# Designs tried in a protein design run: peptides against a protein of PDB entry 4XPM. Part 154

Target 1, 160 residues: chain A of PDB entry 4XPM
Amino acid sequence: VMLHSKNVKGFLENTLKPYDLHSVDFKTSSLQSSMIITATNGGILSYATSNNDVPKNSINEINSVNNLKMMSLLIKDKWSEDENDTEEQHSNSCYPVEIDSFKTKIYTYEMEDLHTCVAQIPNSDLLLLFIAEGSFPYGLLVIKIERAMRELTDLFGYKL
Target 2, 67 residues: chain B of PDB entry 4XPM
Amino acid sequence: DIKGTIAFDTHGNVIESTGVGSQRIEDIGDLSKVTLDAEGFAQVQGDSLLVHLYKRNDITLAVYTSA

## One batch from the design tools (peptide; made by RFdiffusion4, then SolubleMPNN)

Design b2_p24_4_s1
Fold by OpenDDE base, seed 2:
Structure b2_p24_4_s1 (fold): chain B 160 residues (1-160), chain C 67 residues (1-67), chain A 24 residues (1-24)
Amino acid sequence: as target 1 above (160 residues)
Amino acid sequence: as target 2 above (67 residues)
Amino acid sequence: SLFDKLLEEIYSMEFSSPGPLVYE
């Protein structure tokens, strides 16, 4: 079984869209980035970014990709540590969730001035990672990634 | 007349905040301890504002009003 | 109610893909 690169990319692009909660006049920015990375090495399998102002194949694009690679590795490492730490799993930054009888955890991590959250796709070697601006509240970010995860059933059980 | 809102989850993390609510994130600790009725509703008198609390599906909304 | 509307807005966001995420 292989990933459908174009469809995965398209899905991630769709996750970037902001919330506009008209009922309370609250709106967010778009996600800075949305990624699927490997749980083993933190390698980026697919990503989408809202920074579309950067010309393709430019030095700025390369730098941005390199930054994403760095962040993905850092988050993967922290995720790995937390998965082996009972105390961290019971902190307010860890959300145990169940999707169609599949259990996983959502972790929130502060990365400099960015708000991030990551979750293992159930029974898979893959992590879904959202990176947002610091103004994006964690509670809403968690809801967002949980809802996104529910649409990734094709990837449940995916092994590298 | 709504002066602001705070929505938060069971972990005390903000889902959204507006108006005066954005300046009262610290209220979440106390608001999370308020006993709600069977419909998930409560009212709490604050300093100069009335707080209307709604809870459902692990989401709590606090609406700040003058009355 | 305001709360009902908020909940609807939060959970109304949809995520889609152009098709299957894996080759079968």
Scores: peptide ipSAE 0.729, ipTM 0.958, DockQ to the pose 0.893
Fold by OpenDDE base, seed 5:
Order: C-alpha cells, then structure tokens, then sequence
Structure b2_p24_4_s1 (fold): chain B 160 residues (1-160), chain C 67 residues (1-67), chain A 24 residues (1-24)
C-alpha cells in the first residue's frame, strides 16, 4: 500500500488552522507544524507548516526542515520510551483513546518553548505529530489531534 | 459580568483560559474536586470572585464573576 | 448557554483531504 502524497499533504495543511472560540473570546495561533512520521525511525513522510514566509530552496527553508527532522526524531524516541513505561502511561500527559474499537494513546511533550502532541495511528507504523506555540493549551491540542485522528481511517493498519 | 474563564479536561490540562482565569490556572486542582449536582453544575466562592462550574463529557468550564 | 456554545465550537472543527490517503 502506498501513501497518496498530495492528499496526505492536503490533510495536514487543513489541520494547521487555529481555534477561535467566540463564546469565551479565546483564540489560538495556527499550528506551527503538522506531520506524519514513522514510528520506527522518526522519519518524516509528510508535513505541513504555517511558516510560509521562507523562500523555497533557501538556506532558511533547509534549516527549518532540518529542525523539523530533529524534533520528529526526538519525539519519536520519547514516545518509544513511554510506550514501554507503565508509569508514564498513567501520567497526565498520556491520553488513552479509542476510535471505532481501535485503541491508541496521545502523548503531550514540551519541547523547548513549544507544545507538542503525538499519537500512533491505530495498528500502524505511523505517528501523527502536532507542534504548536507554547500559548496553545495542551488540553485543546489533545482534542485537536484526536479529532484529526478520526479522519485518518485510511491509514489504520498501515505498515511500512 | 464575566471576569474570566478556565476550561480544563479530566487530566487537569487547560483547554482555554481568558481574563482572570489565565492568572488562576492553579485553581484547577481544587476545582476538579468539587462535587457537581445532577445537572453538572456548582458554585464556589473564591476570594473576591464567584466561580460557576459546568461539566459535561469530561470537560469542565469555570466562569469567574464578581458575584 | 455559554457552556453549550463552547462545546459546540470546540468540536465543530472539521478536517478533510482532497481524497483517499492511500492508493487503492
């Protein structure tokens, strides 16, 4: 089975949009980045970023991509450790969820000044990763990634 | 007259915060222990503010008012 | 109510793709 690169990219771009909660006059920024990475190596299969001010093929773009690669690898490593740690799975940074009888976990990780959350796409070798500014609340970030995960049924069971 | 809000999940993580609520994130610990009525509602008197609590589907909203 | 509106706003966000995410 092959990933449809363009459609996956389009989906990730749609996940970047901010929340505007008019009822309480609360607004978030857009996600900094949204990625699908491999659970095995933390390699980026697809990504979207809200930083579109960087010219293509510029040194700044290369540095930005390299930074994403580094973050994805670090988060993958932390995720792998936590999946083998019972205590970490019972912390307030781990959210067990069930989607259509498929079980997975959402983890929140603070990376430098950024708020991140990651979840394994059910029964797959893939992780969905959101990176946001530090002002983006973790509780809302978790809700966002859970809602997004429900739209990824095509990838449930995807193996590399 | 709403002075601020805090919404949080069952893990105590913030979903949103506004006004005075943004400066009272530490209240989540106590607010999470409040017993709600059958409608998922409670009121808690704070220092100078009254807190209106609403809970449904694992989300709690705290609304801060002067009275 | 305020709470009802908040819940609706939180869960109203939708995500879509141009089509299937895998080749069939």
Amino acid sequence: as target 1 above (160 residues)
Amino acid sequence: as target 2 above (67 residues)
Amino acid sequence: SLFDKLLEEIYSMEFSSPGPLVYE
Scores: peptide ipSAE 0.729, ipTM 0.958, DockQ to the pose 0.881
Fold by OpenDDE base, seed 4:
Structure b2_p24_4_s1 (fold): chain B 160 residues (1-160), chain C 67 residues (1-67), chain A 24 residues (1-24)
Amino acid sequence: as target 1 above (160 residues)
Amino acid sequence: as target 2 above (67 residues)
Amino acid sequence: SLFDKLLEEIYSMEFSSPGPLVYE
C-alpha cells in the first residue's frame, strides 16, 4: 500500500476551512496547519497551511517548514509520553473515541500561543495533527479532528 | 433576547462562545453540575440573566437571556 | 430549535478528497 501524495495533500487542504456557526453567530479562523506525521519519529508525510503567500523555494518557506517539523516532533514526543501514562489518558486533554469499531485517542496540546490537536489514525503508524490559533476553542477543535478522522478510512491500518 | 451563548463538552472545554457568554467562561464549572430534566433541559437564574441549558450527545449549550 | 440548528451546523462540516488516499 502506497500513499497517494496528491490526494492526501488535497484532503489536508480541505481540513483548513473555518467554522461558521450562523445559529449563534460564531466564526473561527482557518487552521494554520494540518498534517499527517509518523507516530514513530514525528516525520511529516504531508501537510497543508493556510498561508500560501510564501514564495516556493524561498528562505521564508524553508523556515516555515522547519517550524512545522519542530512542532510535529515536539507533539509526537508528548503524545508518546501520554500513551504510556495512564494518568494523562484520564486528563481533560485526552478524548477516547471510537470510529467504526476502531478505538483511538484525541489529545489537545498548547504550543506557545497556538492550540493543537493530535490523534492516531486507527491501527496505523500515522498521526493527524491540527494547528490553530489560540482563539480556536479546544472543544470544537476536538470535534473537527474527529470528523476529519472519519474520512481517513483508507489510512486505517496503514503501516510504515 | 439572547445576550450570549456558551457551548461546552463533557470535559468542560469550550466549543463556542458569543456575547456575554465569552465573558462568563468560568460559569462552565457550575453549569456542568446542573441537573437536567428528561428532555435534557434546565433553566438557571443568575444575577440579571437567565441561563437556558440544553444537553445532547455530550454537548451542552448555555443560552443567556434577560430575566 | 436553536440547539438543534447548532448541532446540525457543527456536524455538517464535510471533508473531501480528490480521490483515494492510497494506491491499490
Scores: peptide ipSAE 0.728, ipTM 0.958, DockQ to the pose 0.869
Fold by OpenDDE base, seed 1:
Structure b2_p24_4_s1 (fold): chain B 160 residues (1-160), chain C 67 residues (1-67), chain A 24 residues (1-24)
Amino acid sequence: as target 1 above (160 residues)
Amino acid sequence: as target 2 above (67 residues)
Amino acid sequence: SLFDKLLEEIYSMEFSSPGPLVYE
């Protein structure tokens, strides 16, 4: 099984869209970034970012990608630690979820002023990672990634 | 009339907040302890505001009104 | 109701892809 890079990228781009809750006049910003990374090394397999102003293959783009690589590695490390920590798994920063009988966990992590959440794609070697501004509430961010995960059934059980 | 809202999950994390609700995030602790009726509804008087609580699917909505 | 509308809005967001995420 091989990832369809273009379609994965397209999916991630679609996850960037903001919430606009008209009923209560609440709206969020777009996600800063959305990524699929490896659970083993935190390597980025695919990513999307709302900052599309930088020219492709420019130094600025490379630097931004390097920043994403750093964040992905840091978050992967935290995730790995928490997966081996019972206390962390029972904190308010951990959401056990079940999708079509598949179990996984969603973790929230504060990265400087950014709000992030990460979840292992069920039974896979892959993590889905959302990075948002600090104004993006964690409860909604968790709902967002849970809903997104439900659309990743093609990747359930994916092994590197 | 609505003065603000707070929606939060079972972990006490905010889903959304508006109006006076944005300034009352600390209320989540107390609101999460309120007993709801069979329809997932309750009303709580707080300060000069009335809080209407709704819960369904592990989401709680607090609506702040003057009455 | 307001609550019903909010719930609908929260869970109505859809995430699509141009096609399959893996090659068969």
Scores: peptide ipSAE 0.729, ipTM 0.958, DockQ to the pose 0.877

Design b2_p24_4_s2
Fold by OpenDDE base, seed 4:
Structure b2_p24_4_s2 (fold): chain B 160 residues (1-160), chain C 67 residues (1-67), chain A 24 residues (1-24)
Amino acid sequence: as target 1 above (160 residues)
Amino acid sequence: as target 2 above (67 residues)
Amino acid sequence: SLFDSLLKEIYSEEFSSPGPLVYE
């Protein structure tokens, strides 16, 4: 089984959209980035960013990708540590969730001035990672990634 | 006459905040301890504002009004 | 109610893809 690169990319792009809660007149910014990464090494398999104005193959584009690679690795490392730490799994930064019959955990991490959220795709070697501005509240970010995860059933059980 | 709102989850993390609610994030600690009725509702007097609390499915909404 | 409306809005968010995420 192989990943469909274009469709995965398209899905991630669709996750970037902001919330606009008209009932309470609350709006968020778009996600800065959305990524599928490996749980083993934090390698990026697919990604989308809200700002695509940078020319392809430019130095600035390369730097942006390198930034994502660095952040992906850092978050993977923290996630790996927490998965081996019972105390961290009971902190306010960890949300055990169940999607259908599959269990996973959602973690929130502060990365400099950014709000991040990561979750293992159930029974897979993959992580879904959202990166947002600091103004994006963690509670809503968790809801967003849970709902997005529910649309990734094709990837449940995916092994590298 | 809503002056603001705060929505938060069972971990005390903000889901959304508006108006005066954005300046009262620290209220979550106290609001999370309020006992709700059978319908998941309560009213609490906070400062000069009345707080209407609603809870369902791990989400709590606090609505701040003048009266 | 306001609360009902908020809940509906939060959980009405949908994400889609152009097609299957894996090759069969």
Scores: peptide ipSAE 0.706, ipTM 0.956, DockQ to the pose 0.884
Fold by OpenDDE base, seed 5:
Structure b2_p24_4_s2 (fold): chain B 160 residues (1-160), chain C 67 residues (1-67), chain A 24 residues (1-24)
Amino acid sequence: as target 1 above (160 residues)
Amino acid sequence: as target 2 above (67 residues)
Amino acid sequence: SLFDSLLKEIYSEEFSSPGPLVYE
C-alpha cells in the first residue's frame, strides 16, 4: 500500500480554505500550511501551502520548504513527548477524539507567532498538521482538523 | 443591538470572536461556570453589557448587547 | 436563530479529495 501523492496533495490543498461565518461576521485567513508527516521522524510526505507568490525552484521557495521541514520536526518531537506525558494529555491543549471507534488526540502548539494543531491519523504512522496565522482561533482550528481527519479513513492503519 | 460575540469550546479555547467580544476573551473563565437552563440558555449582566449565553454540543456562544 | 446558524456554518465545511488516497 502506497500513498497516492496527487490525491493526497489535492486533499491538503482543499483544507487550506478559510472559514467565513456569516452569522456572526467572522472570517479567518487561509491556513498557511497543511501537511501529512511521519510520526517516526517528522518527515514531510505531502504538503500544501497558501504562499503561492514565490517562484518555483527559487531560493525563496527552498527556504520556505526548509522552514516547513524544521517546524514539522519540532512539532513531531513535542507531540512524541506529550504522548508519553499523562499531565500534558490532560491540559487544555489536548483534545481526545473518537472517529468511528478509532481514538486519537488533537494537540495545539504555538510556534512563534503561528497557531498549529496536530493529530495522529488513527492507528497509523502518520500525523496531520495544520499551520495557521495567530489570528486563527485554536478552538476553530481544532474543529477544522477533526473534521478533516474524518475524511482520511483511507489512511487509517497506514504503516510505513 | 449586538455589540459583539465570543464562541468557545469546553477547553475554554476561542472558536470565534467579534466586536466587543474580541476585547473580552478573559470573560470565558467566568462564563464557562454559569449554570444554564434546560434549553442551554442564560443571561449574565456585566458592567454596561448584557451577555446572552447559548450552549449546545460542547460549544458556548456569548452574545453581548447593550440591554 | 443566531446560534443555530453559527453551528450550521461551522459544521457545514467540507473536505474533498480528487480520489483514493492510497493505491495498491
Scores: peptide ipSAE 0.707, ipTM 0.956, DockQ to the pose 0.921
Fold by OpenDDE base, seed 2:
Order: structure tokens, then C-alpha cells, then sequence
Structure b2_p24_4_s2 (fold): chain B 160 residues (1-160), chain C 67 residues (1-67), chain A 24 residues (1-24)
């Protein structure tokens, strides 16, 4: 079993869309990035970014990709530590959730001025990672990633 | 008239905030302790504003009004 | 109600893909 690169990419692109809560006149920015990374070494398997203004093959594109790689690795490391830390799992930055009888955890991490959210795809070697601006509230970011995770049943149990 | 809103989850993290609610994020601590009725509703008078509280499915909405 | 509308908006978000996320 292999990842369908194009379809995964397409899914991640669809997660970038902002919330527009008309009832309360609240709107977020688009996610800066949406990624599927390996839980083993933080390698990026697929990613989407809202920053499409960067010319392809430009130095800025390379720098942005490198930055994503760095963030991915750092978040993976933090996630790994927290998965082995009972105290961290009981903090307000950890959300135990159950999706169709599959249990996982959603973690929120501050990365400089960015708000990030990461969750292990149930029973898999994969992590779903959202990176948003600091104005994107964590509570809503958690809801977003949980909703997205519910659509990733194809990846439940995926092993590298 | 609605002066603002705060929605927050059971962890006290913000889901959304608008108007005066954006300046009153610190109210979440106290609002989370308010006892709601059987329908998940309560009203709390705070400062010069009335706070209407709604809770369902682990989401709490605070609506700030003048009356 | 406002609360009902908000809840509906929050949980109405849908994510789709062009097709299956895995293949043999």
C-alpha cells in the first residue's frame, strides 16, 4: 500500500481554507501550511501551503520548504516527547479524541509567532500537522484538525 | 445589542472572539465555572455588560450585551 | 439561535480529496 501523492496533496490543499463564521462575524486566515509527516523521523510526505506567491524554483521557495522541514522536525520531536510524558498529556495543549473507536491525541504547539496543531493518524506512522498564523485560535484549530482527521480513514493503520 | 462574543472549549482555549470579547479572553476562567441550566444556558451580569452563556457539545459561547 | 448557527458553521466544514488516499 502506497500513498496516492496527488490525492493526498489535494486533500491537504482543501484543509487550507479559512473559517468564516458569519453568525458572529469572525473569520480566520487560511492555514499557512498543512502537512502529513512521518512520526518516525519527521519527514514530510506531503504538504500544501497558502503561500503561492513564491515563484517556483526560486530561492524563496527553497527557503520556505527548508523552513517547513525544520518546523516538521521540531514538532515531531516535541510530539514524541509528549507521547512519553503523562503530565504533558494532561495539559490544556493535549486533546485526547476518539474517531470511530480509534483513539488519538491532538497537540497544540506554539512555534515562534505561529500556532501549530499536530495529531497522529490513528494506528499509523503518520502525523497530520497544521500551521497557522498566531491569530488563528487554538480551540478552532483543534476542531479543524479533528474534522480533517475524520476524513483520513484511508490512512488509518498506515505503516511505513 | 451584541457587543461581542467569546467561544471556548473545555480546555479554556478560544474558538472565536469578537468585539469586546476579544478584549476579555481572561473572562474564560470565570465563565467556565458558571452553573448552567438543563438547556445549557445562563446569564451573568459582569461590569456594565450582560453575558449570555450557551454550552453544548463541549463548546461554550459567551455573548456580551448591554442588556 | 446564534449559538445554533455558530455550531452549524463550525461543524459544517468539509474536506474532500480527488479520490482514494492510498493505492496498491
Amino acid sequence: as target 1 above (160 residues)
Amino acid sequence: as target 2 above (67 residues)
Amino acid sequence: SLFDSLLKEIYSEEFSSPGPLVYE
Scores: peptide ipSAE 0.708, ipTM 0.956, DockQ to the pose 0.920
Fold by OpenDDE base, seed 3:
Structure b2_p24_4_s2 (fold): chain B 160 residues (1-160), chain C 67 residues (1-67), chain A 24 residues (1-24)
Amino acid sequence: as target 1 above (160 residues)
Amino acid sequence: as target 2 above (67 residues)
Amino acid sequence: SLFDSLLKEIYSEEFSSPGPLVYE
């Protein structure tokens, strides 16, 4: 079983859209990035970014991709540590969730001025990672990634 | 007559904030301790604002009004 | 109500893909 690269990319692109809560007149920015990475090494299997204004093959694009690679590795390391730390699993930055009888955890991590959250796709070797601006509330970011995770049933149990 | 709102989860993390609510994020600590009625509603009188609390599932909404 | 509307908006977000995420 292999990942369908184009379809995964398309899904991640669809997760970038912002919230527009008209009832309370609250609107977020788009996610900066959305990624599926390996839980083992933090390698990026697929990613989408809202910054489409950067010319292809430009230095800025290369730097952006390299930055994503660095962040994904760092977040994977933090996630791995927290998965082996009982105290961290009971902190306000950890959200145990259940999707169709499958259990996983959502972690929030502040990375410089960015808000991030990451969750293991249930029973898989994959992590879903959202990166947003600091203005994107953590509580809403958690809800977003949970909702997105519910649409990734094809990847439940995926092993590398 | 709404002056602002704060929505937050059971971890005390903000879901959304508007108006005066954006300047009162620190209220979440106290608001999370308020006892709600059977319908998940309560009112709390603040300094100059009245706070209307609504809770359903794991989301709490605080609506700030002048009275 | 305001709260009902807010909840509906929060949980109305939908995600889609062009097709299956894995080869079968």
Scores: peptide ipSAE 0.708, ipTM 0.956, DockQ to the pose 0.899

Design b2_p24_4_s3
Fold by OpenDDE base, seed 3:
Structure b2_p24_4_s3 (fold): chain B 160 residues (1-160), chain C 67 residues (1-67), chain A 24 residues (1-24)
Amino acid sequence: as target 1 above (160 residues)
Amino acid sequence: as target 2 above (67 residues)
Amino acid sequence: DLFDKLLEEINSMEFSAPGPLVYE
């Protein structure tokens, strides 16, 4: 099977939207970026970003994309290390979760002033990665990525 | 008369915070140790504020009101 | 109650795709 690039991109764009919790008068910013990357090399298969104010083919756009590539690789490396580290898997930055009888883990990582979380799509060679501003609380970020993961059943078991 | 809120998960990570709750994130450590009743509710009297605790589905909400 | 409303708001966010994420 092959990824449907257009539909994957559309899904990631839909994950960018912020939370607006009217009951307690709390609202987040939009996600800065949402990506599906390879678990093997950290390569970006698809991505969406809320920063659409940068002109295309500008040096700023190129730098932004390159920055995403760098962050993706770094986070993939951290994830790989933690998957082989029992102590890290028992920290408050690791969330074991089960979706429709499939098990995976959600990890939170602070990247300079950004809040990130990453999770392996169950039984697949793919990772889902959210990048948010530092004001986006980690607990809510974890909930967001878990809910998003539930919509990715088509990708469960996907192998490169 | 709510003065603020903190919602947090079982790992102690913040889900949301508002009002005085945003300045009381350090309370999560103690609040996570409070024993709740069968309905997942408890009240904790602070120095100047009353904290109403609710827990369901691994989410805890602390509501701060006047004592 | 406030807590019920909060939980509903947290759980109400929906994500969708335009169609299947893989080709058959």
Scores: peptide ipSAE 0.722, ipTM 0.958, DockQ to the pose 0.873
Fold by OpenDDE base, seed 5:
Structure b2_p24_4_s3 (fold): chain B 160 residues (1-160), chain C 67 residues (1-67), chain A 24 residues (1-24)
Amino acid sequence: as target 1 above (160 residues)
Amino acid sequence: as target 2 above (67 residues)
Amino acid sequence: DLFDKLLEEINSMEFSAPGPLVYE
């Protein structure tokens, strides 16, 4: 089974949109980036970014992609460690969730001044990763990634 | 009159904050310990502000008012 | 009320894909 690159990219782009909670006059920024990466090596299979002002093939674009690669690898490593650490799984930064009888965990990680959230797509070799500005609250980021994960049933059980 | 809000989850992580609530994130620790009535409601007096607490579906909302 | 509106707003955000995420 192969990923549909265009549709996956389109989905990730849709996850970038900010929250605008009119009831309490609260707004977030857009996500900085949204990615699907491999749980094995942290390799990026697909990504979307809000930084669209960088010319294609420019040195700035290359640097930004390299930064994403670095962050994805670091987060994958931390995720792997936490999956083998019962104490970390019981911290306030770990959210066990169940989607259609499939269990997974959502982790929040501080990366420099950025807020990140990562979750294994149920029964798969894939991780969904959100990167946001530090002003994006973790509680809302967790809600966002959980809701997004519910739309990824096509990828449940996906093995590399 | 609403002076601000804080919404937070069962882990104590912020969902949203506005107004004076943005400067009172540390209140979450105490607010999470408040006993709510059968409708998931409580009121707590804090300094010069009154806090209206609502909880439903693992989300707690604190509304800060002057009275 | 305010809380109900907030919950509705949080839960109303939808994420869609333009089609299947894998080739059948």
Scores: peptide ipSAE 0.721, ipTM 0.958, DockQ to the pose 0.887
Fold by OpenDDE base, seed 4:
Structure b2_p24_4_s3 (fold): chain B 160 residues (1-160), chain C 67 residues (1-67), chain A 24 residues (1-24)
Amino acid sequence: as target 1 above (160 residues)
Amino acid sequence: as target 2 above (67 residues)
Amino acid sequence: DLFDKLLEEINSMEFSAPGPLVYE
């Protein structure tokens, strides 16, 4: 079994869309980035960004990808540490959740001025990672990634 | 009329905030301690504003009004 | 009800893929 690169990319692009809560006149920005990374090394398997106006193979595109690689590695490291720390798993930054019959955890991390959240795809070697602007509330970000995770059943149990 | 809103989860993290609610994020600490009735409702006087509290499915909504 | 509408809006966001995420 291998990843369908095009369809995974398409899914991640769909996760970028902002919330527009008309009932209370609240709206967010689009996610800055959405990624599937490896839990082992923090390597990026697929990603989507809200700004695609940078020419391919340009120095600016390379720099942006390098930034994502750096952030993914840092977040993976923090996630790994927290998964081995009982106290961190009971902090307000950790959300144990159950999707169908599968259990996982959602972690929120502040990376400089960005708001991020990450969750292991159940029983897999993969992490789903959202990166948003600092104005994106953590509570809503957690809801977003949980809802997105529910659409990734094809990846439950995926091993590298 | 509604002057603003704050929605927050059981961890005290903001889900959304609007109007005066955006300036009263610190109220979450106190609002999270309010005892709701059997239907998940409460009203709390906060400063010059009345706060209408609703809770369901681990989400709390605070609606700020003048009365 | 405002709260009901808010909850519905939050829960109404759907994510989809153009097809299967893995090859079989």
Scores: peptide ipSAE 0.722, ipTM 0.958, DockQ to the pose 0.886
Fold by OpenDDE base, seed 2:
Structure b2_p24_4_s3 (fold): chain B 160 residues (1-160), chain C 67 residues (1-67), chain A 24 residues (1-24)
Amino acid sequence: as target 1 above (160 residues)
Amino acid sequence: as target 2 above (67 residues)
Amino acid sequence: DLFDKLLEEINSMEFSAPGPLVYE
């Protein structure tokens, strides 16, 4: 079993869209990035970014990818630590959730001025990672990643 | 006449905030302790604003009004 | 009513994939 690269990429691109809550006149920015990374080493398997203004094969594109790699690794490391820390799992930054009888946890992490959240795809070696601007509320970011995770049943149980 | 809103989850993290609510994020601590009725509703008189509280499915909405 | 509308908006966002995420 292999990841369908094109379809995974397409899914991640669809997760970038912002919330526009007309009822209360609240709107977010698009996610800066959305990624599927490995829980083992934080390697990026697939990613999407809202910053499409960077020319292809440019120095800026390379730098942005490198930055994503760094963030991915850092978040993976912190996630790994928290998965072995009972206190961190009971903090306000950890959301135990259940999706169709599958249990996982959503963690929120501040990365400089960015808001991030990460969750292990249930029973898999994969993590879903959202990176947003600091104006994106954590509570809504958690809701977003939970809703997105519900669409990843194909990846439940995926092993590298 | 809504002056602002705050929506927050059971962890006290913001889901959305608008108007005066954006300047009153600190109210979440107190608002989360308010006892709601069977319909998940309560009203709390604040400083000069009335807060209408709604809770359902682990989401709480605070609506700030002048009356 | 406002709360109901907000909840609906929050829960209405869906994320689709163009097809299966895995293949043999």
Scores: peptide ipSAE 0.722, ipTM 0.958, DockQ to the pose 0.918

